# Peptides against a protein of PDB entry 3ESW, part 257

Target 1, 322 residues: chain A of PDB entry 3ESW
Amino acid sequence: NNIDFDSIAKMLLIKYKDFILSKFKKAAPVENIRFQNLVHTNQFAQGVLGQSQHLCTVYDNPSWHSIVLETLDLDLIYKNVDKEFAKDGHAEGENIYTDYLVKELLRYFKQDFFKWCNKPDCNHCGQNTSENMTPLGSQGPNGEESKFNCGTVEIYKCNRCGNITRFPRYNDPIKLLETRKGRCGEWCNLFTLILKSFGLDVRYVWNREDHVWCEYFSNFLNRWVHVDSCEQSFDQPYIYSINWNKKMSYCIAFGKDGVVDVSKRYILQNELPRDQIKEEDLKFLCQFITKRLRYSLNDDEIYQLACRDEQEQIELIRGKTQ

## One batch from the design tools (peptide; made by RFdiffusion4, then SolubleMPNN)

Design b2_p29_2_s1 (from b2_p29_2, 11 letters changed)
Fold by OpenDDE base, seed 1:
Structure b2_p29_2_s1 (fold): chain B 322 residues (1-322), chain A 29 residues (1-29)
Amino acid sequence: as target 1 above (322 residues)
Amino acid sequence: SEIEKLLEEIKKAYELAGKKEEFEKWFNS
């Protein structure tokens, strides 16, 4: 009997699709109980859930996207993208244009648009006076600062004039379009919104060891790509573990379509103890939140995203991210 | 994983059918 290998392959593909779709069906009662128990008993799990409730949805705001696009120098950005694309991009196809766009946005954001603020300048003495600033501590926001999702205000005294300068740590990315300064939190927050405003698939990556960055899904590379606005870095996931020799325990990516433990992409050496949650419970938590985020999607959308998830998991296991 | 096993079965089926490129195109799509 001639084995119809084409028929077998088709049957296996159908079986695989059905298997994938079965994982994204509504959670069973037992899964809901496990989830509830986990987030009530494990502080790290509660933190991941809390972050997902904000980070997975906050950047999907069309009004914010419009404000961003109206604020950026789009003419300069696209001029630079077109210039770089014209050199090398025509041979690689249309999908590479988006990689050039992200690289230009990294350049534009760091060089032309946003500023690193370790200490603020003195409001009285003016520009380039941050060297004269002594930290006095932190306090709650005033009535004006509270309008812009500000949880903390750093207080500084000028050693020259004795006046107090406030550095509010704004979490409203629209306010950051005005202030155009901050640390890794403000940089990543606004840059995530900027990337989303161009219609890109973007994740916010939280590192437990006090750093944050982005991932962008490149259609050209057909994978998630490391993006750090602070470093003007594209596809350099090794910079933290290798270049900085940073010790890390957890890196969690938050996107509209899922929550993923991406620690294996970034923690290449100097791994800290992963003792905040059981590995099986973290895997379950991320999958459960991801499943909830996909409840409104159709079977084809679920299948496409699940294929991307599996490719990413294979990549993370094989250590091919260099 | 069960998925990895299924993927390996699918891969083998396509390889046996002489459709390795079709599998690679599908898997990378």
Scores: peptide ipSAE 0.027, ipTM 0.482, DockQ to the pose 0.697
Fold by OpenDDE base, seed 5:
Structure b2_p29_2_s1 (fold): chain B 322 residues (1-322), chain A 29 residues (1-29)
Amino acid sequence: as target 1 above (322 residues)
Amino acid sequence: SEIEKLLEEIKKAYELAGKKEEFEKWFNS
């Protein structure tokens, strides 16, 4: 009896596809109740939901992508990418070009485009005067600053001239194309938009312990890749736990197609208590938000993303991200 | 997990087909 293995495999694939698609159908009433109760009773869950409502969709703006591409030195960027690709990229295949692009964007952003700002320069004394700046505290935005999604303004006094300098913490990434300075929040915000503007699959990773970075889906590596614009880091998820000896509890990735707990990728040692939410409730929350983000996708798109999700979960369980 | 169940079903299918080593090679790759 020649077992038609091909027919069995096809039938199994169909059944598996149908099973996966069934998970992405409209949420059952019980799931909606659980979700509503969770976000109303758990502050961490409410925070994750609030972040997802912004971070999952804000960067999918074609007008912003155009402004970014018009602002960057594309000739320099592509010249450098082409130069690196010409060395060895042809041997690895065309998909590696995007990895070279992301690496060049990291270089360009840190070295040529954006600046780290611990303290602002004095508006009166000019450049290289940040050493003379004393923090006075923070306040709300003024009428002009409020136009650019500013929640907080840091206030500094110059020890030399006595003048006040404002450092608004802008959340508008288009304003950041003008200001070209900030801390991890501004860096990650604008860099996420930059990567999105090149048509890349990007997630914004929020760490509860006051850091943020990106993940990019590499078609060459066929996985999510750690990307930190502040560190000019590509595929180094260990830098926080190992190199910085940072203690962390949660890392949550926010993308257009889903919300994922990526803590296992980054928290390799010195784990802080995960006491903000039950693990089952966090898993449910991320899955529920992901399901909502995919409601408009067709069956084939849902299936492809589900396969990607499963591969990522296997990587996170096995610790085989490197 | 459901993925573990699926992997176990795939493993059983490969074992039934006499391809246990092929599965282990795939699974450990």
Scores: peptide ipSAE 0.020, ipTM 0.465, DockQ to the pose 0.195
Fold by OpenDDE base, seed 4:
Structure b2_p29_2_s1 (fold): chain B 322 residues (1-322), chain A 29 residues (1-29)
Amino acid sequence: as target 1 above (322 residues)
Amino acid sequence: SEIEKLLEEIKKAYELAGKKEEFEKWFNS
């Protein structure tokens, strides 16, 4: 009796697909109650939910993508991508081209396009005057600043001319295309939009310890890849824990298709207490939000994403993000 | 789950057969 392994494999695959799809069915009443109780009783859970409501969807704006693509020097970008791609002997049409694109976008963004702003330059004295700037504190946005999703404005006084310079912390990434300056928040915000504008699968990673970065899904590497625009870093998840010796507790990735605790990718040492939520509750929360984000997807899309999720979970358990 | 265990057994069988990439491609398709 030759066991038809192919038939068994097909049957197992069908059953597995059905099993996976069953996880993405409408939440049971008990799960909804658990979710509601969790977000109402746990501040960290509420924060994750609040972030997901913005970060998971805000970058999926075709009008913004068009504005980005019109603003960037695409000729320079693609010229550099093509040059580096050809230099490494790759043929056109390979999935690895997108990795080269992301690497060039990192270069272009940091070197040619955007600026780090510890302190603003004096509006009166001009460029390279930030050293003369003394922080006076923060205030709410004015009427003009409020048009660009500004929550806070840092106020600086120039020690040389005595004039006040405002540094609005804009959350509107389109405004950031104009201002072309900021800190990790502005960098990550605009860079996330830039990557999305190229049709890439991107997540925004929030670290509780005041840093933010991106992840890009590489079709070539078939995994989520660390991308930090501030650092011009590609696939270097260790930079925070090892190079910076940063202490961290939580890293949460927010994408259109899900919310994932990616802490294990980035927290390699110097782990801070994960005391903000129970691990099981965080896992439940991320899965519940992810499930909601996928409600409009078809079974094939759900299955493909579930396969990615499983691979990522295996990767995160094995520590193989090198 | 029992099905996850079965899939891991199948994965191991394909790996033992030198067909890891075929399995991964199939599993991800």
Scores: peptide ipSAE 0.026, ipTM 0.481, DockQ to the pose 0.405
Fold by OpenDDE base, seed 3:
Structure b2_p29_2_s1 (fold): chain B 322 residues (1-322), chain A 29 residues (1-29)
Amino acid sequence: as target 1 above (322 residues)
Amino acid sequence: SEIEKLLEEIKKAYELAGKKEEFEKWFNS
């Protein structure tokens, strides 16, 4: 009896697809109870849920994408992308073009567009006066600042003129297109929106130890790629643990299609205690939120995303970027 | 994992059928 290996392979693929799709069906009552209990009893879980409700959806705004594309120097960006793409001898139409685009957006954003702000310049003394600024603390937003989703305002006094300068920490990325300055939060927020505006698959990565960055899904590399706008960094997940010798406990990625614990990608040494939640409960939480985010997708979309998720999990376990 | 086992079984089935490239194309799509 000639074993029809083609028939066996087809049968296994069908069974695998059905198995995957079964995991993304509506949550059982027991899963809903577990989820509710977890987010009500664990502060870290509640925080992850709260972040997911904002970060997973806020950047999927076509109106914002239009405003971004109208604000950026697209002619300069594409000119530079085309130049570097041609220099490396690539043919037009390859998926690698998007990697060149992201690399140019990193360059453009850091070099030409946005500014790091440790301390603001004095509003009265003008440019390059930040050295004269003394921090007085933080306060709530005023009526004008509150229009742009401002959570806190840092207050500085000028040692030269004695005037007060306010540095509002805006969470509205459209306001950041105007202000063009900030720290890691403002950089990552606006840069995430910029990448989304080019139609890219992007996740916002939150690190518990006060840093944030992006991941971009490269169709060429067929994986999630580390992207840090502050560092002009592409595919360098090791920079925090190795180069900075940073101690970290949690890195959580938030995207439109899921929430993923990506700690294994970035925490390569100096791991801090992961004591905020049980590992099984965190895994359950991320899977449960991801499942909810996919409830409106069709079976083919769910299957494709699940295959991508599994590839990522294999990558994270093996510690090798394939 | 159960998924890794299933994927390895599928991969082996395609390799045995002389369709390794088809599997790789599917898996990397």
Scores: peptide ipSAE 0.022, ipTM 0.451, DockQ to the pose 0.707

Design b2_p29_2_s2 (from b2_p29_2, 9 letters changed)
Fold by OpenDDE base, seed 5:
Structure b2_p29_2_s2 (fold): chain B 322 residues (1-322), chain A 29 residues (1-29)
Amino acid sequence: as target 1 above (322 residues)
Amino acid sequence: SEIEKLLEEIKKAYKKAGKLEEFKEWFSS
C-alpha cells in the first residue's frame, strides 16, 4: 500500500492551519478576564499595553508616509542603493535590494539627515554653542510645543549670553522631520516612520533600560533584523550586551501585527532580574495583544504571520544554545 | 509554503537517515 505521503502532508497542513487559526479566534471569556486582571494589577503589563496602543498603529498613516517621501532625498537614496545593488545584489536575487535600501537609509539618516542632540545649541549664540549650555531641568510643554505631542521640555541656560534655550522632546515624528535632531527616542521614532513609509515590515523595540531601536523583516534573510538608527547598525543585535556591556532586563518589540518579547535576541550577558512580571504572564500578554491586532486579518494572513512567529521563536530558542 | 518546504526537508532528512518509518509514525499519531 503506497502511502500517499503527498495526501497525508496536505491533510496535515490543513489540520495544522485549522489549529493555528483556532488560536487566533476571538478570545475566550477566561482570557479576557486574565488580561484585564493582569493590566489592572501589574504596572509593567499596563505599560506594555499602553505602548502597544500607540506604537503598533501610529506609524500606519498614509498621509505621514507621503510627507516622509516628499521630505527625503529619494534620488540620492535610490542612486546609492542602485549602486550597491549593481555590485553584489544580482547574484543573490531581488529580495536583497530591500536590505541595501535599509542600509542606505541608515547611512542617509545618520550622515545626511538627522543629528544627535546631547545638548541644544544656544538659540541666541547660534551653531556649535552646545558646550556653553547648562541644564536647568525639565518642564511641561508650552502652547506651541503641545501641538506636536510633547510631554517634556528640557531647559538649558547659555553660560555665555545667559539666555534660555528650550529642547522640547517631541513625539510627533512629522515635527521631527522639521527639527531633525534628538536622542535615541526621536531617532528611533522618526526612523521607524521612515522605514514604514517605504512599505517595510518594521517593529519598534523598547528596552526597559532607556534605549530604543527598530527591527525590519528582511525577505532576503527571512527573519527580523536588528536596526539601530543611532548606531547606523544593521543586523548587530549583540552591540548592547557585548560591545556596550549594557545590563538589560526586557526588550519588547511593537509592530502592527504583534507584540513580541525579543529579549533573547539582545540580552546575551549581564541580564538584570526579570522581576516586573511573571514570565508566563508576559508571554500571555504579548500573545493576547498580538491576537487582538490580527482580528481583522483573513485566514491566510493569520496563517502566514503565525508561521513567521514560529520561525522567530525557533530562532530565539536556538540563539540561546549557541 | 515555508512549512511545506520544511516538511519536505524533514521528510528528506528522515529518508536519508533511514528513519522514514519514524516519520510515518509521527504522521499516524
Scores: peptide ipSAE 0.026, ipTM 0.507, DockQ to the pose 0.089
Fold by OpenDDE base, seed 1:
Structure b2_p29_2_s2 (fold): chain B 322 residues (1-322), chain A 29 residues (1-29)
Amino acid sequence: as target 1 above (322 residues)
Amino acid sequence: SEIEKLLEEIKKAYKKAGKLEEFKEWFSS
């Protein structure tokens, strides 16, 4: 009996697809109970859920994308991308163009567009006066600042003139297009929106140890790529653990299509205790939220994303990101 | 896809091992 290997391969692929799709069916009652119990009993789980409710959806705003594209110097950006692509890109195919775009956006954002603000300049004394600023603490937003999703305002006194300068920590990325200054939070927030505005697959990565960055899905590299706007860094996930010798416990990526524990990509040494949640419960939580985010997708979209997830998990286990 | 390649490699491995029927049974259940 000639074993129809093609028929077997087709049956295998069908059954595998069905198996994968079965994982993304509506949550069973037992899964819902487990989820509810977890988020009510574990503070870290509640925090991850709360972040997912914001970070997974907030950047999918077409109005914001339009405002971003109208604000950026697109002529300069594309001129620079085209210049770099013309050197090497023709041999590598069209998908590499997007990697050049992200690299230029990193350059443009850090060098031409946004500014690091450890301390503000004195509003009275003018530019380059931050050295004269003494922190007085933080307070709530005033009526004007509250319009732009501001939770905290840092207060500084000028040692030269004695006047008070306010540094609002805005969470509205559209306001950040105007202010063009901040720390890692403001940088990552606006840069995430910028990448999304170009139609890219982007995740916001939260590190428990007070840093944040992005990941971009490169179609050329066929994987998630580390992107840090503060560092003008592309595909350098090792910079925190190795270059900074930073101690870390958790890195969680938040995207429109899923929530993923990406700690293994970034925590290469000096791992802090992962004692905030059981590993099994964190895995369950991320999978459960991811499942909910995909409820409206069709079977082909679910299958494609599940294949990406599996490739990423293999990458994370093998520790070969490079 | 990389998964399709993996399935093809697994299929080749089972075929080489003479366990192709076990491989079929795994997908017939």
Scores: peptide ipSAE 0.029, ipTM 0.516, DockQ to the pose 0.084; fails the geometry check
Fold by OpenDDE base, seed 4:
Structure b2_p29_2_s2 (fold): chain B 322 residues (1-322), chain A 29 residues (1-29)
Amino acid sequence: as target 1 above (322 residues)
Amino acid sequence: SEIEKLLEEIKKAYKKAGKLEEFKEWFSS
């Protein structure tokens, strides 16, 4: 009896698709109750929800993308991408070109565009005067600073001229295109927008232990790729745990299509206690938010994303990022 | 899941039939 494997495979795929799609149906009343109870009773869950409400959607702004593309030296960027792409003997049209683009954007951003700011330069004394700056503390934004989603302003006094310099911690990434300086927060914020402006699938990764970075989905590698603008790092998820010997408990990725616990990608050693939420509740939370983010998508889009999610989960379990 | 088990059984069947790449392509499409 020739088992028609093709027919069986097709039937199974249909059933599998239906099964996957069924997981993304509107949440049952019991799930909504569980979600509400979780975010009201667990501070970590509330924090994840709050971050998702901002980070999952804020970068999907076409007007911002246009401003970014108008601000960057695209001629330089593409010149360098083309140069490196050609060196490695790749044919035009290969999906790998996007990986070269991201690598160049990392280079360009760190070396040519943005500046790390431990302390600001003195507004009076000019460039390279940060060494003369003494922190006085932090305060709320003034009327001008408040226009650019500024929550905190660090205040510094110049030891040379005695003038006060303000370092606003802007959360408006468009303002960061002007200021071109910051710490990990500003770097990651603007760089996430930059990557989005090139039409890439990007996630913002929040680490509980006071660091942030990006992931982008490489069509060539067919996976999420670690991207840290501060470090000019591409596909080096180990840098925190191994190179920095950083202790970490949670890494949560926020994207337009989902919220994912990516801790297993980055926490390779020196794991801190994961005591902020039950593991099952965190999984539930991320899945619940992800479902909500996908409610407007069609069945094909949902299915493709679910396949991507499954691959990522397998990767995270196997520890095979490389 | 029961479906994952079934898929794995089919994968094994396709592998045994020398059609594993066709199977992978089919699930990637």
Scores: peptide ipSAE 0.024, ipTM 0.495, DockQ to the pose 0.432
Fold by OpenDDE base, seed 2:
Structure b2_p29_2_s2 (fold): chain B 322 residues (1-322), chain A 29 residues (1-29)
Amino acid sequence: as target 1 above (322 residues)
Amino acid sequence: SEIEKLLEEIKKAYKKAGKLEEFKEWFSS
């Protein structure tokens, strides 16, 4: 009997698709119990869940996307992208254009748009007065600051004029379009929204050791790409572990379609103890949240995302940073 | 068979990926 290998291959692909789709069906009662017990008993799990409830959905706001696109100098951005694409991009195909766009957005954001704020300038003395500022501590937001999702306000006294300057740590990215200053949190928050406003697949990466960055899904590279707005960095996941010699324990990526432990991409050396949660429980947690985020998707969308997830997991295991 | 070789290669890939149990589940269903 001539084995019709093509027929068998098609049948295997169908069975494989059905198997993958079965994993994304509604969670079994036992999985729900495990999830509830985990988030109630483990603070790290509760923190990951809390972050997912915000970071996975907050940037999917069409009104915010419009405001971003109206605020950015799109003419300058596209002029620069077109210029760089015209040099080298045509040889690599049209999909590389988006990589050039992200690289220009990194440049534009750091060089032209946003400012790093270690200390604020004195509101009374004006620009370039941050050297005169002494930190007094932090307090809660006032009534105006509270309108912009502000949890903490840093308080500074000017050594020259004695006046108090407030540096509110806004979490509203639309307010950050106005203030145009902050630290890694504000930078990553607004830059994540900017990338989302161009219709890109973007994840917010939280590092337990007080840093945050983005990942962008490059259609050209067919993978998640490290993007750090603070560093104007594209596809340099090694900068923290190698260049900074940073010690890290956890890196968790939050996107509309999933939550993923991406620690293996970024923690290349100087790994801190991963003692906040059992590895199996973290894997379960990320998978469970990811399933919930995909409940409204159709079978084809679920299957495509599952294929993407599998490719990423293979990448993370093989350590193939190109 | 060529299919058995392909399945063995897939099995090896899943094993290397630490997903050998997922591979077993696929064939048990």
Scores: peptide ipSAE 0.023, ipTM 0.472, DockQ to the pose 0.064

